# Peptides against a protein of PDB entry 4JHK, part 156

Target 1, 212 residues: chain A of PDB entry 4JHK
Amino acid sequence: EDYKIQSFDLETQKLLKTALKDPGSVDLEKVSSVIVDQSLKDQVFSREAGRICYTIVQAEAKQTNGSVFRRNLLNRLQQEFKAREETRKRSTQEWVCLVSFICNIFDYLKVNNMPMVALVHPVYDCLFRLAQSDALKNEEEVDCLVLQLHRIGDQLEKMNVQLMDELFNLLRDGFLLQEDLSSMGRLLLLEILEFRAGGWKLSDTAQKYYYS

## One batch from the design tools (peptide; made by RFdiffusion4, then SolubleMPNN)

Design b2_p25_8_s3 (from b2_p25_8, 22 letters changed)
Fold by OpenDDE base, seed 3:
Structure b2_p25_8_s3 (fold): chain B 212 residues (1-212), chain A 25 residues (1-25)
Amino acid sequence: as target 1 above (212 residues)
Amino acid sequence: SSLKKEEEEEKKKLEKEIDELIAAA
């Protein structure tokens, strides 16, 4: 599998590869920190970080029946989540990377093949924040919002359809009523509205855009 | 502001949920 770790230097790549194969031979706290740090800098990586995290979790469980990596990862996630508003104020880029990361963790870190229930509301909170008027006027935030909904919207809806309805009410109102949307932002909102209405099924073109 | 208060309450709720997640991990 390709974990898309090319954004790291060679030394760090080696560290990550070792963690994937033999987690007991590396400092898993350091590994978790490296992953989170890079996820906050690189949105492409942040969207894929869940896969590598899941693999490390499984490898550690199998090797030592341990959960050091997951614990450290979630602790760091908690810290970043608590500071999300400050992060948004400081850097839109870091903010959308954080959202991408938490959504990706939701997508991949499952317990008994089920999403972690405790992540449902935090994920929705992030998406609702992106759906506010002050965020919808920022194309980067709209792009992030729409991307996450394409990736995990169907799963989130299954967890809480009421929240999804409320979220999409905001998106509809934004599309119809907000005057300071960018042209691309408006198009993205329309597309995601239609995407859900169509049962969360992608066209061939959309599939290529979001997943290729 | 009533809206700000509600927002802060929701924030605390979400933080609690994250704490519970970590505790369960």
Scores: peptide ipSAE 0.026, ipTM 0.547, DockQ to the pose 0.119; fails the geometry check
Fold by OpenDDE base, seed 5:
Structure b2_p25_8_s3 (fold): chain B 212 residues (1-212), chain A 25 residues (1-25)
Amino acid sequence: as target 1 above (212 residues)
Amino acid sequence: SSLKKEEEEEKKKLEKEIDELIAAA
């Protein structure tokens, strides 16, 4: 399996590979820290981090019946989530990476094949923040918002349709009423509105854009 | 100010949910 760890140095790659195969032989706190740090810097990695995390969680559970990695991961997630507004002010890039990471964790780190209920509101909180007027004017934030909704929107809606309705009301209003959207931003909003209206089904063009 | 207070309360709720998640891990 390719876990998209090419952005790390060779030593760190080795650490991660070992964590994936033999988690008991490495410092899982360090591994979790490395994953989160890189997720905040590399959007490509951020969107794949959940898969890596899930694999490590499974490997640790199988090997030692432990949950050290998950605990450390969630602890770090808590810290980053608490500081999300400060992160956004400091770096839009780090902010969208954080959102991507949280959404990816929601997508992959399931319990009994179900999303973790405790992550539902945090995910929506991030998406609602991206749907505010000050964020919608930033193409990078719009891209992040739309990307996450393509990937996990259907799952989120199943968890809370009311929040999804409220979110899309904001997106509709942004699309129709906000004057300082970029052309691409406006197109992305329109596309996501149509995407949900179509039952969360992608067009061929959208499929290529988001997953190719 | 009322809106800010409400927002802060909601943030605290979200943080609590994450705490619960950590505790359950």
Scores: peptide ipSAE 0.025, ipTM 0.552, DockQ to the pose 0.123; fails the geometry check
Fold by OpenDDE base, seed 1:
Structure b2_p25_8_s3 (fold): chain B 212 residues (1-212), chain A 25 residues (1-25)
Amino acid sequence: as target 1 above (212 residues)
Amino acid sequence: SSLKKEEEEEKKKLEKEIDELIAAA
């Protein structure tokens, strides 16, 4: 299995690999910090980090019946979430990485095969922020928004259809009324509107674009 | 002012929900 950790140095790769197999032998707080730090810098990693995190959580639970990693991960996540507006002001890239990471954690870290209900509103909060006019004019933010909705939109809707309706009202209005959208941004909004209308089902072309 | 207050309240609510998640973990 490829955990996509090639972006780390060899020592850190070893640390992560050890955490995946023998979590009790490493500093899991350090591991969580490393994962979060990298997720904030690399969107490709941030969108895959949830799988790594899930594996470590399961490994620790199996080995020691512990939850040190998850606790530390969520603590760091909380800190970054609280500072999300400052992060956005500082760096659009870090902001979209943060959103991607939060959404990815929502997607992968399930309890009893169900999404963590406590993450529902935080995820929606991030998506609503991306759906504001000042964000919709930025193609990078639109790309992030649409990508997350493709990945977890169906799950989020099941958790709270009212919020999803409100979100898509904003997206519809943005598509129809906002004049300073980029051409690509407008196309992405149209696509995601149609995607939901179609029951969150991807075409072959869309599948390749978003997941390959 | 009312809008700002509502936004802060919502932010606090979200943070509380995250805290609850952490406590349950």
Scores: peptide ipSAE 0.028, ipTM 0.571, DockQ to the pose 0.124; fails the geometry check
Fold by OpenDDE base, seed 2:
Structure b2_p25_8_s3 (fold): chain B 212 residues (1-212), chain A 25 residues (1-25)
Amino acid sequence: as target 1 above (212 residues)
Amino acid sequence: SSLKKEEEEEKKKLEKEIDELIAAA
């Protein structure tokens, strides 16, 4: 399996690989810190980190019946989430990485093959923030918003359709009424509106774009 | 303002939900 850890140095890659196979033999607090730190710097990794995290969680549960990694991961997630507005003000890139990371954890870190209910509102909160006028004018934030909705929109809607309706009302209004959107931003909003209207099913072209 | 208060209350609610998740882990 490819866990997309090529962005780390060789020593860290070894650490992560060991955590995936033999979590009891490594410092899982350190592992969680490394994953979160990289997720905040690299959006590509942040989109894949959830799968890595889930694998480590499962491995630790199976090997030692422990949850040290998950606990440390969620603690760090909480800290970053609480500081999300400060992060956004400091760096748009770090902000969208954070959102990507949270959404990816929601996607992969499931309990009994179901999304964690406690993450639903935090995820929506992030997406609603991206749907505000001051964020929609930033192409990087729009890209993040649309990407997350492509990845987990259908799951989120199943958890709370009312919030999804409200979110898409904002996106529709942004598309129709906001004048300072970039050309790409406007196109992305249109695409995601159509995507949901089509039942969250990707076209062949869209699939190549989002999952290549 | 009432809007600011509502925003803070929502923030606290979200933080509480995350805290509960962590506690259950």
Scores: peptide ipSAE 0.027, ipTM 0.571, DockQ to the pose 0.122; fails the geometry check

Design b2_p25_8_s4 (from b2_p25_8, 21 letters changed)
Fold by OpenDDE base, seed 2:
Structure b2_p25_8_s4 (fold): chain B 212 residues (1-212), chain A 25 residues (1-25)
Amino acid sequence: as target 1 above (212 residues)
Amino acid sequence: SSLKKKEEEEQKELDEEIDELEKKA
């Protein structure tokens, strides 16, 4: 299986591979920290980190009936979430990576095939932050916002339709009223507005774009 | 502040859910 861990050094890759197969033999707190740290630096990894995390969670549950990894992961995630404004101020790249990571964890780290309820508000809080005027003028943030909504928008709406309505009100207002949007940003907002209006149905072309 | 209170509540919810998950494990 390809977990897109090629960005790590060989020693860390070995650690991650061991965690995937034999989680009881490694320091799972360290593993969780490594995953979070890399997710903040590498957008490609951050959007895929949920899959590897889920696999480790399942492996630990099967092997030891433990949940050390998940606990450490979620605790670290919460710490990063709390510091999200400072992260955004420091680095737009790290900020969008953080959002991507949190959204990916929401998508993959399911319990009994259901999203973790506790992640719903944190995800929405991130998306609402991206929907503010100061963020909408930044194409990188708009890209992130639209990408996440394509990936998990339907799931999020199922969890809380009221918040989704409020979010899209902001996006609509941004599209219509905000003057300092880039041309691409405006197009992306229009596309996502239409995407939701169409029932979150992804075209084959869009599927390749967002999930390649 | 209202924001701080909200964040504290969200953390509490997360902690509670983690605890519940650990009980099921």
Scores: peptide ipSAE 0.109, ipTM 0.705, DockQ to the pose 0.102; fails the geometry check
Fold by OpenDDE base, seed 5:
Structure b2_p25_8_s4 (fold): chain B 212 residues (1-212), chain A 25 residues (1-25)
Amino acid sequence: as target 1 above (212 residues)
Amino acid sequence: SSLKKKEEEEQKELDEEIDELEKKA
């Protein structure tokens, strides 16, 4: 199976490939750190990172019945999550990468085909932060918010509909009341409001935009 | 702070879930 890891140097690519095939032969803490670090820099990679993480988790479980990788990964994610406000202050790009990564881990790192319950609140906390007025004025943050809701909104709603309702109240208020939204930001908010109202069903155009 | 307490609770939940997953492995 081919994984999109071209952004890494050759040594790191080898490390990742080895982790995917023979996780017991590598430092899985290091592997998790490398994946997180790159995901914080490259939002496009974050989705692939989710898939890679899932594969490594499965490979380790099959090979050694271990969970070292998952533990290290989740612990690192929690550390980054705790520091999210500082990250946002430092770099909007890193912040949206962090959110994207957490959301993708939520999407891919399922247990018994179910999302990890412990990730629900962290994901919502990130999305709520993106839904604040100071974030909604930033097109990059709005884009991130809407992208994640397109990808995992239906799953999140199933986990906690009350939080989703509260989140969308903020989005509606932002759309209707906030004056300093960009034109694109306003369009994105409208689109996501309609998307949920339509039962989280993508149009062909939206499908291409978010998943191609 | 309330935020710190919430984060501590979330960390605890995560740790507990990790522990449960490890027990099942």
Scores: peptide ipSAE 0.118, ipTM 0.713, DockQ to the pose 0.105; fails the geometry check
Fold by OpenDDE base, seed 1:
Structure b2_p25_8_s4 (fold): chain B 212 residues (1-212), chain A 25 residues (1-25)
Amino acid sequence: as target 1 above (212 residues)
Amino acid sequence: SSLKKKEEEEQKELDEEIDELEKKA
């Protein structure tokens, strides 16, 4: 499988390729750090990062029955999560990249085909932050929120329907009551409200928009 | 204080899950 790692320098590309094939021969802490660092800069890479991470986890488990990579990855992720408010204040772009990365890790790093329970609250915390009035007025944050809900909303709801209800109450209130939403922001909120109401089913047109 | 406590609880939950995963491996 072709992994989109062309944005890295050649040495780092080699490191990642080796980690994918022979994880026992590389510094997996370094690999995890590189992936997280790039994911915080490139939202497009965040999706690929999830797939890469899953592959490395599986490769290490198969090769050494180890979990060094996953442990380091999740620990680094938790550190970035804890600093999320500082990140948001510094850069909206880095913040939405962080949210995207956390959501993608939730989506891809499944254990026995089940999401990691420990990631449920961190993901919801990020989405709730995006659903606050100060974030809803920013189109970039609304885009991120809606994109993640399209990708993993159904899975998150299965993990905790109460939190999802609370989140969508905020989104509904934002849609109905908040005056400083952009036109696009309002449209996106309406779309996601309807999307959940429809049982998280994507129309063909919506699928192309969010996943093309 | 409440936020810090929540973050500590989330960290603990993550650590526990990691430990459980390592035991199953």
Scores: peptide ipSAE 0.112, ipTM 0.706, DockQ to the pose 0.106
Fold by OpenDDE base, seed 4:
Structure b2_p25_8_s4 (fold): chain B 212 residues (1-212), chain A 25 residues (1-25)
Amino acid sequence: as target 1 above (212 residues)
Amino acid sequence: SSLKKKEEEEQKELDEEIDELEKKA
């Protein structure tokens, strides 16, 4: 399997490749930190990070029955989540990368084919933050919000329908009442409202865009 | 603050789940 790790230097690429194949031979705390750091800077890698993390978790479990990587990863994730408002103030790009990363971890890092329950509220908290009026006026934040809902919205709803209803109430209100939305932002909100109303089902064209 | 309390609760939930996963591994 090919992993998109070209953004790292050669030494770090080697570290990641080793972690994927022989996790017991590397510092898994360092590996987790490197993955989180890069996920905050690179949106393309942030998308790939969930798959990489899942592979390392499975490799460690198989090799040593250990969970050092997962523990360090989730602890670091929670630290970044707690600092999300400061991250948002510093860089919108880093903020949307953080949200993307958290959502990807939720999507890929399943236990017994089920999402981690502890990640449900953090994911919703991020999406609720993106649904606030000060975020909805920013097209980059709206793009992130809509993208994540396309990818994991159906799974999140299964975990907590009440929170999803509350979230979409905010999105509806933003679409109808907020005056400083961009034209594209308004179109994206309309699309996601219709997407949920349609049972989280995409056309073949939309499927390729969001899941390829 | 209500936000701080919520974050502390979420941290506890995450820590508990991590511990449970480690026990099952």
Scores: peptide ipSAE 0.086, ipTM 0.691, DockQ to the pose 0.104

## One batch from the design tools (peptide; made by RFdiffusion4, then SolubleMPNN)

Design b2_p26_3_s1 (from b2_p26_3, 12 letters changed)
Fold by OpenDDE base, seed 1:
Formats: structure tokens, C-alpha cells, sequence
Structure b2_p26_3_s1 (fold): chain B 212 residues (1-212), chain A 26 residues (1-26)
């Protein structure tokens, strides 16, 4: 199976490939740090990173019945999450990368084919932050919010419908009441409102309207 | 405003502690 790790240097690529096949032979803390660091710089990579992380977790469980990688990964995520407000102040790009990565870890890092319950609130915390008025006026943050809801909204709702209702109340109010939304931001909010209302699906007509 | 305040009540800074604990158990 091919993993998109071409952005790393050759030594790091070798490290990652070894972790995927023989996780017991590498420093899994270092591996987790490398993955997190890159995911915080490249939002596109964050989705691939989720898949890579899942594979390493499965490989370690199978090889040694261990969970060193997952523990280190989540510990690093906790550190970044705790510092999320400072990250947002420093760089919107880094902030949306962080959100994207956390959401993708939620999406890919399943336990017994189920999402990790412990990640539900952290994910919602990030999405609620993106749904605040100071974030909704930033198109990059709206893009991130809408993207994550398209990817994992249905899963999150199944985990906690009450929080999802509260989140979408904020989005509705933002769409209707907030004056300093960009035109694209307002359009994206409308789209995601319709997306959920349609059972987390877009009709062909809606798809054409919003994205063609 | 009311919804924003209520939404902020759901912010849980320590939930990753539970995730870390879960990682040890699984």
C-alpha cells in the first residue's frame, strides 16, 4: 500500500515505512512527533496522517500487543490542543491544520471499528471554536469548519446529537445574524446547513449549485 | 450571544486525559 510521505526526507521516509511494518524496531515517540509536526504544517497531509496512524497502531497491536505509538500520539495532540488558542493567535493556518489533524485522527483511529469516545469532546471543542463569531468572519476558518463537518459530521452527530444541535444553532445564527461574514463564508454556512438537513448528503442539484 | 455562551460551556480542556488513559488500556 502506498502512503503519501514524499514530502519527508529519505531518512524520515525510511523511519515511517519501518514503523508501518515493524513498529517495534523504531522509536515510536519520534515517529509520532514527526507525523504531528508535518500535519501541523500541511492540512492536506493530515488526512493521510490519520490513515498512517491507524496502520501503525494496528501493526503495533499485532506485533507486540503494544500501544506505545497511540499513547505518544495522543499525548502530543493533548499538548497541541491545550495550546490551541495561542496557536490560533500566532497563525490561522497552523490552527486549521491542528483542527484538521484532530478531526482526521477521530475519523481514522477507530477502536473496535468505533470512534474513540474520548476524542468526541475535543473535536467538538475545536468545531465550536470555529463557530464563534470571531472565527466565522475568517474565510479560512469557515473552510476548515465546513470541510470537517462534511467529513465527520455524521459520525460526530451519532456520538452526541445534543452538541451537534448546539453547534448548528451557532452556524444558523451566524448565517442569519452576523454581518461581517464574507460572501463565500455565508455561502458555505448555508451549504453545510442544507447538508445536515439533508441527512449529511447533498443532492446533485445542490452539488452543482455550490461547487460548479 | 446566548448560544455562544452556552456553546463555550461545552469546552473541555482535559478530555485528552481520558484519551491518554484509553490508549493505555487498549
Amino acid sequence: as target 1 above (212 residues)
Amino acid sequence: MELSEKAMEYILEDKFDEAAALAKEL
Scores: peptide ipSAE 0.024, ipTM 0.522, DockQ to the pose 0.064
Fold by OpenDDE base, seed 5:
Structure b2_p26_3_s1 (fold): chain B 212 residues (1-212), chain A 26 residues (1-26)
Amino acid sequence: as target 1 above (212 residues)
Amino acid sequence: MELSEKAMEYILEDKFDEAAALAKEL
């Protein structure tokens, strides 16, 4: 299987490819660091990163029954998560990349075909932060929020429906009451509200309304 | 926020199973 790692130099590409097939032969801490660093810069890569991470985790488990990569990955995630407010202050782009990456790790890094329960609250924390008034006024943050909910909202709800209800109460209030939303931001909030109300899918009519 | 940080502490301490168990209680 081919992975989208063209953004890395050839040496790093080789490192990643080796990690995917023979994780025991590479520095998995370095691999995890490289993946996280790139994911914090490129939101598009973050989705691929999730897939890559899952593959490496599986490969290491099969090869050595180890979890060095996962440990290093999650440790780095924890560091970035703890510093999320500082990241947001420094760069909205880096912040939304961080959220995207955490959500994609949640999406892809399954344990026994289930999401890592330990990531549920961190993911919700990120989404709740994006749902605050100071974030909803920023279209880039709204884009991120809505994108993640499209990707993993149904999974998150299954893990904790109460938190999802609370989150969407904030989104509804934002849509209805917040004055400084962008036009697109308001549209996106409406769309995601309808998306969940429709069972995490859009009706044909809604599809045409929002995307035609 | 606090609860998620606690879960992450377990991850940092390589206590994945405990973190998962904790998350179920939250």
Scores: peptide ipSAE 0.026, ipTM 0.561, DockQ to the pose 0.294; fails the geometry check
Fold by OpenDDE base, seed 3:
Structure b2_p26_3_s1 (fold): chain B 212 residues (1-212), chain A 26 residues (1-26)
Amino acid sequence: as target 1 above (212 residues)
Amino acid sequence: MELSEKAMEYILEDKFDEAAALAKEL
C-alpha cells in the first residue's frame, strides 16, 4: 500500500514506515504524536492519517496483540478536543484540521467493522460548533463542516439520527436566517441540506448545479 | 494493565462528554 507521507523529513518517514510494518520496534507514543502534530497543520494529510493510524493499529494487534499506539493516539486526540475552543481562537486553520482529523479517525479507526462509539459525541460536538452562527460566517469553517458531512454524514446518522436532525436544523436556520454568510457558504449549506434529503447522495442534475 | 476496547471506549466517552459540557459553558 502507498501512504502519502512526503511532507515529513526522511527520518520521520522511516519511522512511520517502520511503524506500519514492525510497530514493536519503534516508540509508538512518538509515532502517534508525530501523526497528530502533522494532522493539525495539514487538513489534506489528516485523511491519509486516518488510514495510516488504522494500519498501525492492526499491525500492532497482529504483532504483539497490543494497543499502545491506539491508546496514545486517542489520548492525544482527547487532549486536543478538550482544548478545541482555545485552538479555534488561536487559529481557524488548526481548528478545522482538528475537526478533519477526528472525523477521519472516526471514519477509519473501526472496531469490529464499526465506528468507535466513544468518538460519536466528540464528532457531533465538533460539527455542532461549526454549525454555530459565529462559525457559519467563516467560509473556512463551512468548507470543513460540509466536507466532513459528505464524508461521514451517513455513518454518523446511523449512530445517532436525533443529533443529526438537530444539527441540520441549525444548518437550515443558518441558511435561511443568517445574514452574514458568504455566497459560497450559503451555496454549500443548501447543497448539504439537499444531499442529506436525498439519502446522502446527489442527483446528476444537482451535482452539475453545485459543482460544475 | 492494558484496557480492553470496551473499557477504553467507556472512559473516552465520559471524558469527551465532560469536555463538551464544559465547552458549552464558555
Scores: peptide ipSAE 0.023, ipTM 0.553, DockQ to the pose 0.060
Fold by OpenDDE base, seed 4:
Structure b2_p26_3_s1 (fold): chain B 212 residues (1-212), chain A 26 residues (1-26)
Amino acid sequence: as target 1 above (212 residues)
Amino acid sequence: MELSEKAMEYILEDKFDEAAALAKEL
């Protein structure tokens, strides 16, 4: 199986490849730090990072029944999550990368083929932050919000339908009442409202309207 | 927000590992 790690230097690529095959032979704290650092800078890598993280977790579990990598990864995630408002103020790009990474970890890092319950509220907190009026006016944040809901919205709803209802109340109000939305932002909000209403899928007609 | 912080604390304590182990036994 191939992993998209070409953005790293050769030494780091070797480190990651070794971690994927023989996690016990590398510094897993360093590996986790490298993955998180890159995920906070490159949104495209975030999805790949989730897959990589899952593979390393599984490899370590099989090899030593250990969880060193996961503990370090989640510890770093908590640190970044706690600083999320400062990150947002410093860089919208880093903020949306952080959200994307947390959502991708939720999506890929399954336990017994189920999402980690402990990640549910952190994910929702990120999405709720993106649903605030000061974020909805920024198209980059709306893009991130809608993208994550497309990817993991159905899973999140299964974990907590009440929070999802509350989130979409904010999105509805933003769509209807907020005046400083971009045209694209407003379109994306409408699309995601219809996406959920349709059972987290788009009809052929809606797909044509929004994406053709 | 408080719930998210508590959830993160839960993660750091590796309580989900215990939950996963229990799930495998059931």
Scores: peptide ipSAE 0.026, ipTM 0.527, DockQ to the pose 0.270; fails the geometry check

